# Peptides against a protein of PDB entry 3HUF: the designs that were tried, part 206

Target 1, 320 residues: chain A of PDB entry 3HUF
Amino acid sequence: MWIIEAEGDILKGKSRILFPGTYIVGRNVSDDSSHIQVISKSISKRHARFTILTPSEKDYFTGGPCEFEVKDLDTKFGTKVNEKVVGQNGDSYKEKDLKIQLGKCPFTINAYWRSMCIQFDNPEMLSQWASNLNLLGIPTGLRDSDATTHFVMNRQAGSSITVGTMYAFLKKTVIIDDSYLQYLSTVKESVIEDASLMPDALECFKNIIKNNDQFPSSPEDCINSLEGFSCAMLNTSSESHHLLELLGLRISTFMSLGDIDKELISKTDFVVLNNAVYDSEKISFPEGIFCLTIEQLWKIIIERNSRELISKEIERLKYA

## One batch from the design tools (peptide; made by RFdiffusion4, then SolubleMPNN)

Design b2_p26_4_s3 (from b2_p26_4, 15 letters changed)
Fold by OpenDDE base, seed 2:
Structure b2_p26_4_s3 (fold): chain B 320 residues (1-320), chain A 26 residues (1-26)
Amino acid sequence: as target 1 above (320 residues)
Amino acid sequence: SEEEKEKEAEEEAKKEEEELKKKFLE
């Protein structure tokens, strides 16, 4: 989201969130959803127009800012952004930091981008929330992104956590739920005057982890916990691969169960399968190899003695 | 060019998002 602050109390010492939309900036406007009052004798009554666009799809992957357009409203001394005079028709900016000078005012408005990118584990939830979150200037998507700051856990009653949730946890992403999204949707008017009123997701995250026994105490309990072990997996999911890498596993990929030969078995401690393949093919598993699902693996890795547990299962099947 | 790489990454991103949407709707 865009946040503005200013030097010399020209914004009355307040930090303000700018959502996507249009703002008239000047000395003789009243602060509201479309106006920003700036207190200086050197600033015109109506000085500039700010227009913030909704996030692009690219912004979700890069964590880049919503496009920020600045137009001077035909003022005597113009408007500058990052020491450059704004063009007659206005200019658009994609920099994360904007120093906006209105006329000859010795104090600048500082606009900075606070990155917030929300990944969804479920496309139905994304479809439900994306429009509202985009109107807050929050990029949203389903795919893994290095720019992801928050992850919406799909709460299916009585189900195990998804691979996406497991991976988000190990990546130290802030896991949130629909209750947090609902809260975000209500703050739009209240944060106009004070950007600090933006709800903190960390409390939501702490409550999710505390109240769900499917999570370890910390990501550090699981990261590299299986170092030295080797697995094979179907080349079907990037998130699954990255999850297994974070566990410290050496990973081999295969395209079908028929590719699991004696050579692969000799160098592999266990095979990781998706639920559909595990359930359909469990009768036809290759002899002498331990096969499990990611969810079964997760149940092992959340235990304090995960290495002993996995070793015992590997030994059990090698001698069966 | 860097622009072509960005455009390829965006197109791959769109394809995978559409594939993910299809897998969840099945």
Scores: peptide ipSAE 0.000, ipTM 0.246, DockQ to the pose 0.021
Fold by OpenDDE base, seed 5:
Structure b2_p26_4_s3 (fold): chain B 320 residues (1-320), chain A 26 residues (1-26)
Amino acid sequence: as target 1 above (320 residues)
Amino acid sequence: SEEEKEKEAEEEAKKEEEELKKKFLE
């Protein structure tokens, strides 16, 4: 989201969030959803127009800001952004930091981009929330992104957390739920005058972790916890692969259970399967190899003695 | 003249901004 602040009390000492939309900036306007009052005699009654675009699809993957357009409203002394005069037709900016000077005002409006990018684990939840979040200047998507700051957990009552949720947790993203999204949607009017009134996603995250025994205390408890072990997996999911890598596993990939030969068994400690393959092929598992699902692996990983638990299961099957 | 009044208002505005600048940058 874009946040503005200013020196010299020209914004009345307040920080403001600029959501996607158009704002008239000037001395003789009243602060509302489409106007920004700036208190200086050197500023025109109506001085500039700010236009914040909605997030692009590219912004979701890059963590780039919503495009910020500035137009001078034919003022005597013009408008500058980052010490450059705004062109006659206006200019667009993709920098994360903008110093906006209105006319000869000795104080600048500082605009900065607060990175917030929300990944969804569920396409139905994305469909429900994406429009509203984009209108807040928040990029949204389903795919893994290095720019992801927040992750919406799919809550199915009585189900294990998804691989996406596990991976998001290990990537140190802030896991949130629908309660946070609902709260975020309601604060739009209150944050016009005070950007500090934005709800704390970390509080939501702490509550999720505290109330769900499927999470370890920290990502650091799980990252590289299985260093030195080797696994084989079906080449089915990139997130599953990345999750196993974050556990410190050496990973071999195979296309079918029929590819699990004596050589592969000799090089791997266990085989990771998706639920569908595990359930369908359970009778056909090779002898002498430990096969488990990612969800079963996760249940072991969240335990304090995960290495000892894995070692015991491997030994049990070597001597069986 | 209207031009002189605009110039006087600009000089007053500039003085007030210099005073504000001193007050907030000191």
Scores: peptide ipSAE 0.026, ipTM 0.513, DockQ to the pose 0.025
Fold by OpenDDE base, seed 3:
Structure b2_p26_4_s3 (fold): chain B 320 residues (1-320), chain A 26 residues (1-26)
Amino acid sequence: as target 1 above (320 residues)
Amino acid sequence: SEEEKEKEAEEEAKKEEEELKKKFLE
């Protein structure tokens, strides 16, 4: 989201969030969803127009800002952004930091981009919320992204957490739920005068982790916890592969259970399968190898003695 | 009142702007 602050009292000492939309900036406007009052004699009654675009698909992957357009409203002294005069037709900016000078005002409006990028685990939830979140200037998507700051966990009561949720947790992404999304949707009016009134996602995250025994105490307890072990995995989702990498595993990939030969078994401590393959092929698993699901692996990983537990399971099946 | 606070802030901002203009013209 874009946040504006200013030197001196020209913004009444407050910070403001700018959501996607159009704002008239000037001395003789009242602060509302489409106006920004700036208190200076050097500023025109209606001085500039700010237009913030909705996030692009690229912004989801890069964590880049919503495009910020500035137009001078034919003022006597013009408008500058980053010491450059704004063109007559307006200029568009993708920089994360903008110093906006209105006319001869000695104080600048400082606009900065606070990155927020929300990944969804469930496509139905994305479809429900994406429009509203984009109107807050928040990029949204399903795919893994290095720019992801928040992850929406699907609340299915009594189900295990998904691989996406596990991976988001290990990546130190802030896990949120529908309650936080609902709260975000209500903040537009309250944050006009004070950007600090944005809801804290960390409080939502703390409550999720506290109330769900499927999470370890910290990501650090799980990261590299299986260093020195080797696994084979069906060449499926990138998230599953990245999850196993974060555990410190050496990973071999295969395309089918038929590709699990004696050579692969000799180099592999265990095989990780998806639930569908595990349930369907359980009777045909290769002898002498430990096969488990990611969910079964996760249940071991969240234990304090995960390495010892895995070692015991490997030994049990080698001698069976 | 909120209106009085806005007027005070407008008067202070006016003083600072005049002082800064003096410094820039010197």
Scores: peptide ipSAE 0.022, ipTM 0.477, DockQ to the pose 0.021
Fold by OpenDDE base, seed 4:
Structure b2_p26_4_s3 (fold): chain B 320 residues (1-320), chain A 26 residues (1-26)
Amino acid sequence: as target 1 above (320 residues)
Amino acid sequence: SEEEKEKEAEEEAKKEEEELKKKFLE
């Protein structure tokens, strides 16, 4: 989201979140959802128009800012952004930091991009929330992204956590739920006066982890916990691969269980399958190898003695 | 007049700018 602050108390000493939308900026406007009052005698009654666009799909992957358009409202001394005069038709900016000078005001409005990028595990939830979140200037998507800051966990009571949730946790993404999204949708008015009133997702995350025994105590307890082990990964998602990498596993990727010969079995500690393949192929598993799902692996990895548990399962099946 | 108030505001704005430039350069 865009946050603005200013020097010299021209914004009354407060920071403000700018959501996607249009703002008239000037001395003689009242602060509301479409106006930014700037208190300086150097500033025109109506000085500039800020237009913040909704996030693009690209912004989800890059963590880039919503496009920030600045137009001078035909003022005598114009408007500058990053020491450059704004063009007659307005200019658009994608920089994460903008120093906006209104006329000859000695104090600048400093706009900075606070990255918030929400990944969804479930397409239906994305469809439900994307529009509202985009109107908050929050990029949203389904795919893994290095720019992802938050991950929406699908709350199905009594269900196992998804691979996406497991990976998000290990990646140290803040896991949130629909309750937090609902809360975000309500804060729009309160953050006009004070950007610090933006809700912290960490409390939501702490509550999710505390109330769900399917999470380890910390990501650090699981990261590289299976270092030295080797697995074969069959028909799994990209998130599954990345999850196994974060566990410290050496990973071989195969297209079919039939690709696993005796030589590969000798070099592989276990085979990781998706649920569909595991359930359909149970009868056709290669002899002498431990096959499990990612969800089954996760149940082991969250235990304090995960290495010993995995070793016992490997031994049990090698000598069976 | 509104024009006089704008001129006074511009002159005060120049003074504020000069005073602030002095404070940041001191």
Scores: peptide ipSAE 0.025, ipTM 0.536, DockQ to the pose 0.024

Design b2_p26_4_s4 (from b2_p26_4, 12 letters changed)
Fold by OpenDDE base, seed 3:
Structure b2_p26_4_s4 (fold): chain B 320 residues (1-320), chain A 26 residues (1-26)
Amino acid sequence: as target 1 above (320 residues)
Amino acid sequence: DEKEKEEKAEKEAEEEKKKQEEEFKK
């Protein structure tokens, strides 16, 4: 989200969030959803127009800012952004930090981008929330991104956490739920006067982790916890692969269960299967190898003695 | 110091406004 602040009390000592939309900036406007009052006699009654675009698909992957357009409203002394005069037709900015000088005012408006990108675990929730979140200047998507700051957990009562949720947790992404999204949708009025009133996702996250025994105490308890072990997995999910990498596993990939030959078995401690393959009564698993699902593996790795538990299961099946 | 800078900028803006009003009357 874009946040503005200014020196010299020209913004009344307050920070403000700017959502996607158009703002008239000047001395003789009243603060509302489309106006920013700036208190200086050096500033025109109506001085500039700020236009913030909705996030692009690229912004979801890069964590880049919503495009910030500045137009001078034919003022005598013009407008500058980062010491450059704004062109007559306006200019667009993708920098994360903007110093906006209005006329001869000695104080600048400082605009800075706070990165927030929300990944969703399922397409239905994305479809429900994406429009509202984009109108807050928050890029959204389903795919994994290095720019993701938040992850929406799919809550089905009594279900195991998804691979996406597991991976988001290990990546130290802030896990949130629908309650936080609902709260975000209501903040527009409160943050006009004070950007500090933006809801803290960390409180929501702490509550999720505290109330769900499927999460370890910290991502650090699981990261590289299985270093030195080798697994084979079906080459179907990038998230599953990255999850196993974060556990410190050496990973071999196969395309079908028929590709699990004696050579692969000799180099592999266990095989990770999806639920559909694991639950299939029609599939003969290779003899002499431990097969498990990611969800079963997760139940082991959240335990403090995960390495010992895995070793015991590997040994049990080699001698069975 | 900051208040003095703003007051100076206001005076300069008023003086320039007067100059332009005089040029538009010729």
Scores: peptide ipSAE 0.018, ipTM 0.497, DockQ to the pose 0.022
Fold by OpenDDE base, seed 5:
Structure b2_p26_4_s4 (fold): chain B 320 residues (1-320), chain A 26 residues (1-26)
Amino acid sequence: as target 1 above (320 residues)
Amino acid sequence: DEKEKEEKAEKEAEEEKKKQEEEFKK
């Protein structure tokens, strides 16, 4: 989201969130959802127009800011952004930091981009929330992205956490739920005058982790916890692969259970399968190898003695 | 120094406003 602050008292010492939309900026406007009052005698009554665009699909992957358009409203002394005069037709900016000078005002409006990019684990929830979040200037998507700051946990009653949630946790993404999204939807008016009223996702995250026994205390407890072990996985999902890499596993891939030969067994401590393959193929598992699901592996990983537990299961099946 | 710059900018803006008002009355 865009946040503006100003030097001196020209914004009355307040920080303001700018959502996608159009704002008239000037001395003789009243602060509201479409106006920004600036207190200086050196600026015009109506000085500039700010237009913030909704996030693009590219912004979800890059963590780039919503496009910020500035137009001077035919003022005598013009408007500058980052020491450059704004063109007559307006200019658009994709920089994360903008210093906006209105006319001869010695104090600048400082606009900065606070990164918030929300990944969803469920396409239905994305469909429900994407429009509202985009109107807050928040990029949204389903795919993994290095720019992702927040992850919406799919709460299904009585289900294990998803691979997406596991991976989001290990990559230190802030996990949130529908309650946080609901809260975000209500703050749009209150944050106009005080950006500090924006809800902090860290409290939501702490509550999720505290109240769910499926999470370890820290991602550091799991990262590289299985260093020195080797696994084989069915070539199914990139997220599963990245999750296993974060555990410190050496990973071999196979296309079918029939590809699990003596050579693969000799190099592999255990085989990781998706739930569908695990349940359908239990009878056809090769002898002498430990097969488990990601969810079963996760249950072991969250334990303090994960390495010992894995070792015991591997030994148990080698001697059976 | 910042207050002096603001007061100077304010005076310049007032003088410029007066000039525009005098030009519009002509």
Scores: peptide ipSAE 0.018, ipTM 0.509, DockQ to the pose 0.023
Fold by OpenDDE base, seed 2:
Structure b2_p26_4_s4 (fold): chain B 320 residues (1-320), chain A 26 residues (1-26)
Amino acid sequence: as target 1 above (320 residues)
Amino acid sequence: DEKEKEEKAEKEAEEEKKKQEEEFKK
């Protein structure tokens, strides 16, 4: 989201969030959803127009700012951004920090980008929320991105957390839920006047983790917790592979259970399967190897004695 | 099936975004 602040109290000492939309900036406008009052005798009654665009799909992957357009409203002394005069037709900016000088005002408006990119685990939830979040200047998507700051967990009561949720947690992405998204929607009017009123997602995250026994206390409890073990994985999602890597596992990939030969078994402690393959082919599992789902593995990993638990299961099948 | 659902959800989100951008321009 774009936040503006200013020197010399020309913004009345307030920080404002600029959501996607158009703002008339000047001395003789009243602060609202479309106007920014700037208190200086050196500023025109109507001085500039700021236009914040909605996030692009590219912004979701890059964590780049919403495009910031500045147009001077034919003022005597013009408008500058980062010491450069704004062109007659206006200019667009993708820099994360903008120093906006209105006319001869000695104080600048400082605009800075606060990165917030929300990944969704569920396409139905994305469809429900993406539009509203984009109108807040928040990029949204389903795919994993290094720019993602938040991850929306699907709350199905009594279901195991998804691989996407597990991976988001281990990547130290802030996990949020529908309650946080609802809260974001209600705060829109209040944060226009005071950007500090933006709800902290970390509180929501802490509450999710505290109230759900499917999460460990921290990602650090699980990262490299299975170092030294080897697994074979059916070539599934990239997230599943990355999840197992974050656990410190040596990973071999296979395309079918028939590809699991004696050599692979000799080098592999256990086999990780998706739920569909596990349920359909349970009768066809290779003898002498421990097969489990990612969800079953996760249930072991969240335990404090995960290494001992997995070792016991491996041993139990070697001696059965 | 998951990739098709992902592509469909991305398209639906983009179409809803376009509709709201068109409503905001009116």
Scores: peptide ipSAE 0.007, ipTM 0.341, DockQ to the pose 0.023
Fold by OpenDDE base, seed 4:
Structure b2_p26_4_s4 (fold): chain B 320 residues (1-320), chain A 26 residues (1-26)
Amino acid sequence: as target 1 above (320 residues)
Amino acid sequence: DEKEKEEKAEKEAEEEKKKQEEEFKK
């Protein structure tokens, strides 16, 4: 999200979130959802127009800012952004930090991008929330991204957490739920005058973990917990692969269960399968190898003695 | 009192900016 602050109390000492939309900036406008009052004698009654675009798909992957357009409203002394005069037709900016000078005002408006990118676990939830979140200047998507700051967990009571949720947890993404998204959708008016009133997702995350025994106490409890073990994985999902990497596993990939030969078995402690393959092919598993789902592996790794547990399972099936 | 403080701060900032512009031209 874009946040503006200013020097010399020209914004009345307040920080403000700028959501996607159009703002008239000037001395004689009243602060509202489409106006920014700036208090200086050097500023025109109506000085500039700020237009913040909705996030692009690229912004989800890069964590880049919503495009920030600045137009001078034919003022005597113009508008500058990062010491450059704004062009006659307006200019667009993708920098994360903008120093905006209105006319000859000695004080600048400082705009900075606070990165917030929300990953969704399923397309249905994305379809439900993407429009509202984009109107907050929040990029949204389904795919894994290094720019993601938040992950929406689907609350199904009594269901196991998904691989996406497991991976989001281990990569230290803040896990949120529908309740937080609902709250975010209502904050527009409250944050106009005080950007600090933006709800902290960390409290929501703490509550999710506290109320769900499927989470370890911290990501650090699981990261590299299986260092020294080797697994083979069916080449199915990127998130599953990255999850296993974060556990410290050496990973080999295969395309079918038929590719699991004696050589692979000799180098591999266990095989990780998706639920569909595990359930359909239980009868055809190779002898002498431990096969499990990622969800079954997760149940082991969240235990304090995860290394001992996995070792016992490997030994049990090697001698069975 | 707030308006006088703002006018003073604006003047001080304008003088400081002029000093910086003069230092950058040297």
Scores: peptide ipSAE 0.020, ipTM 0.494, DockQ to the pose 0.020; fails the geometry check

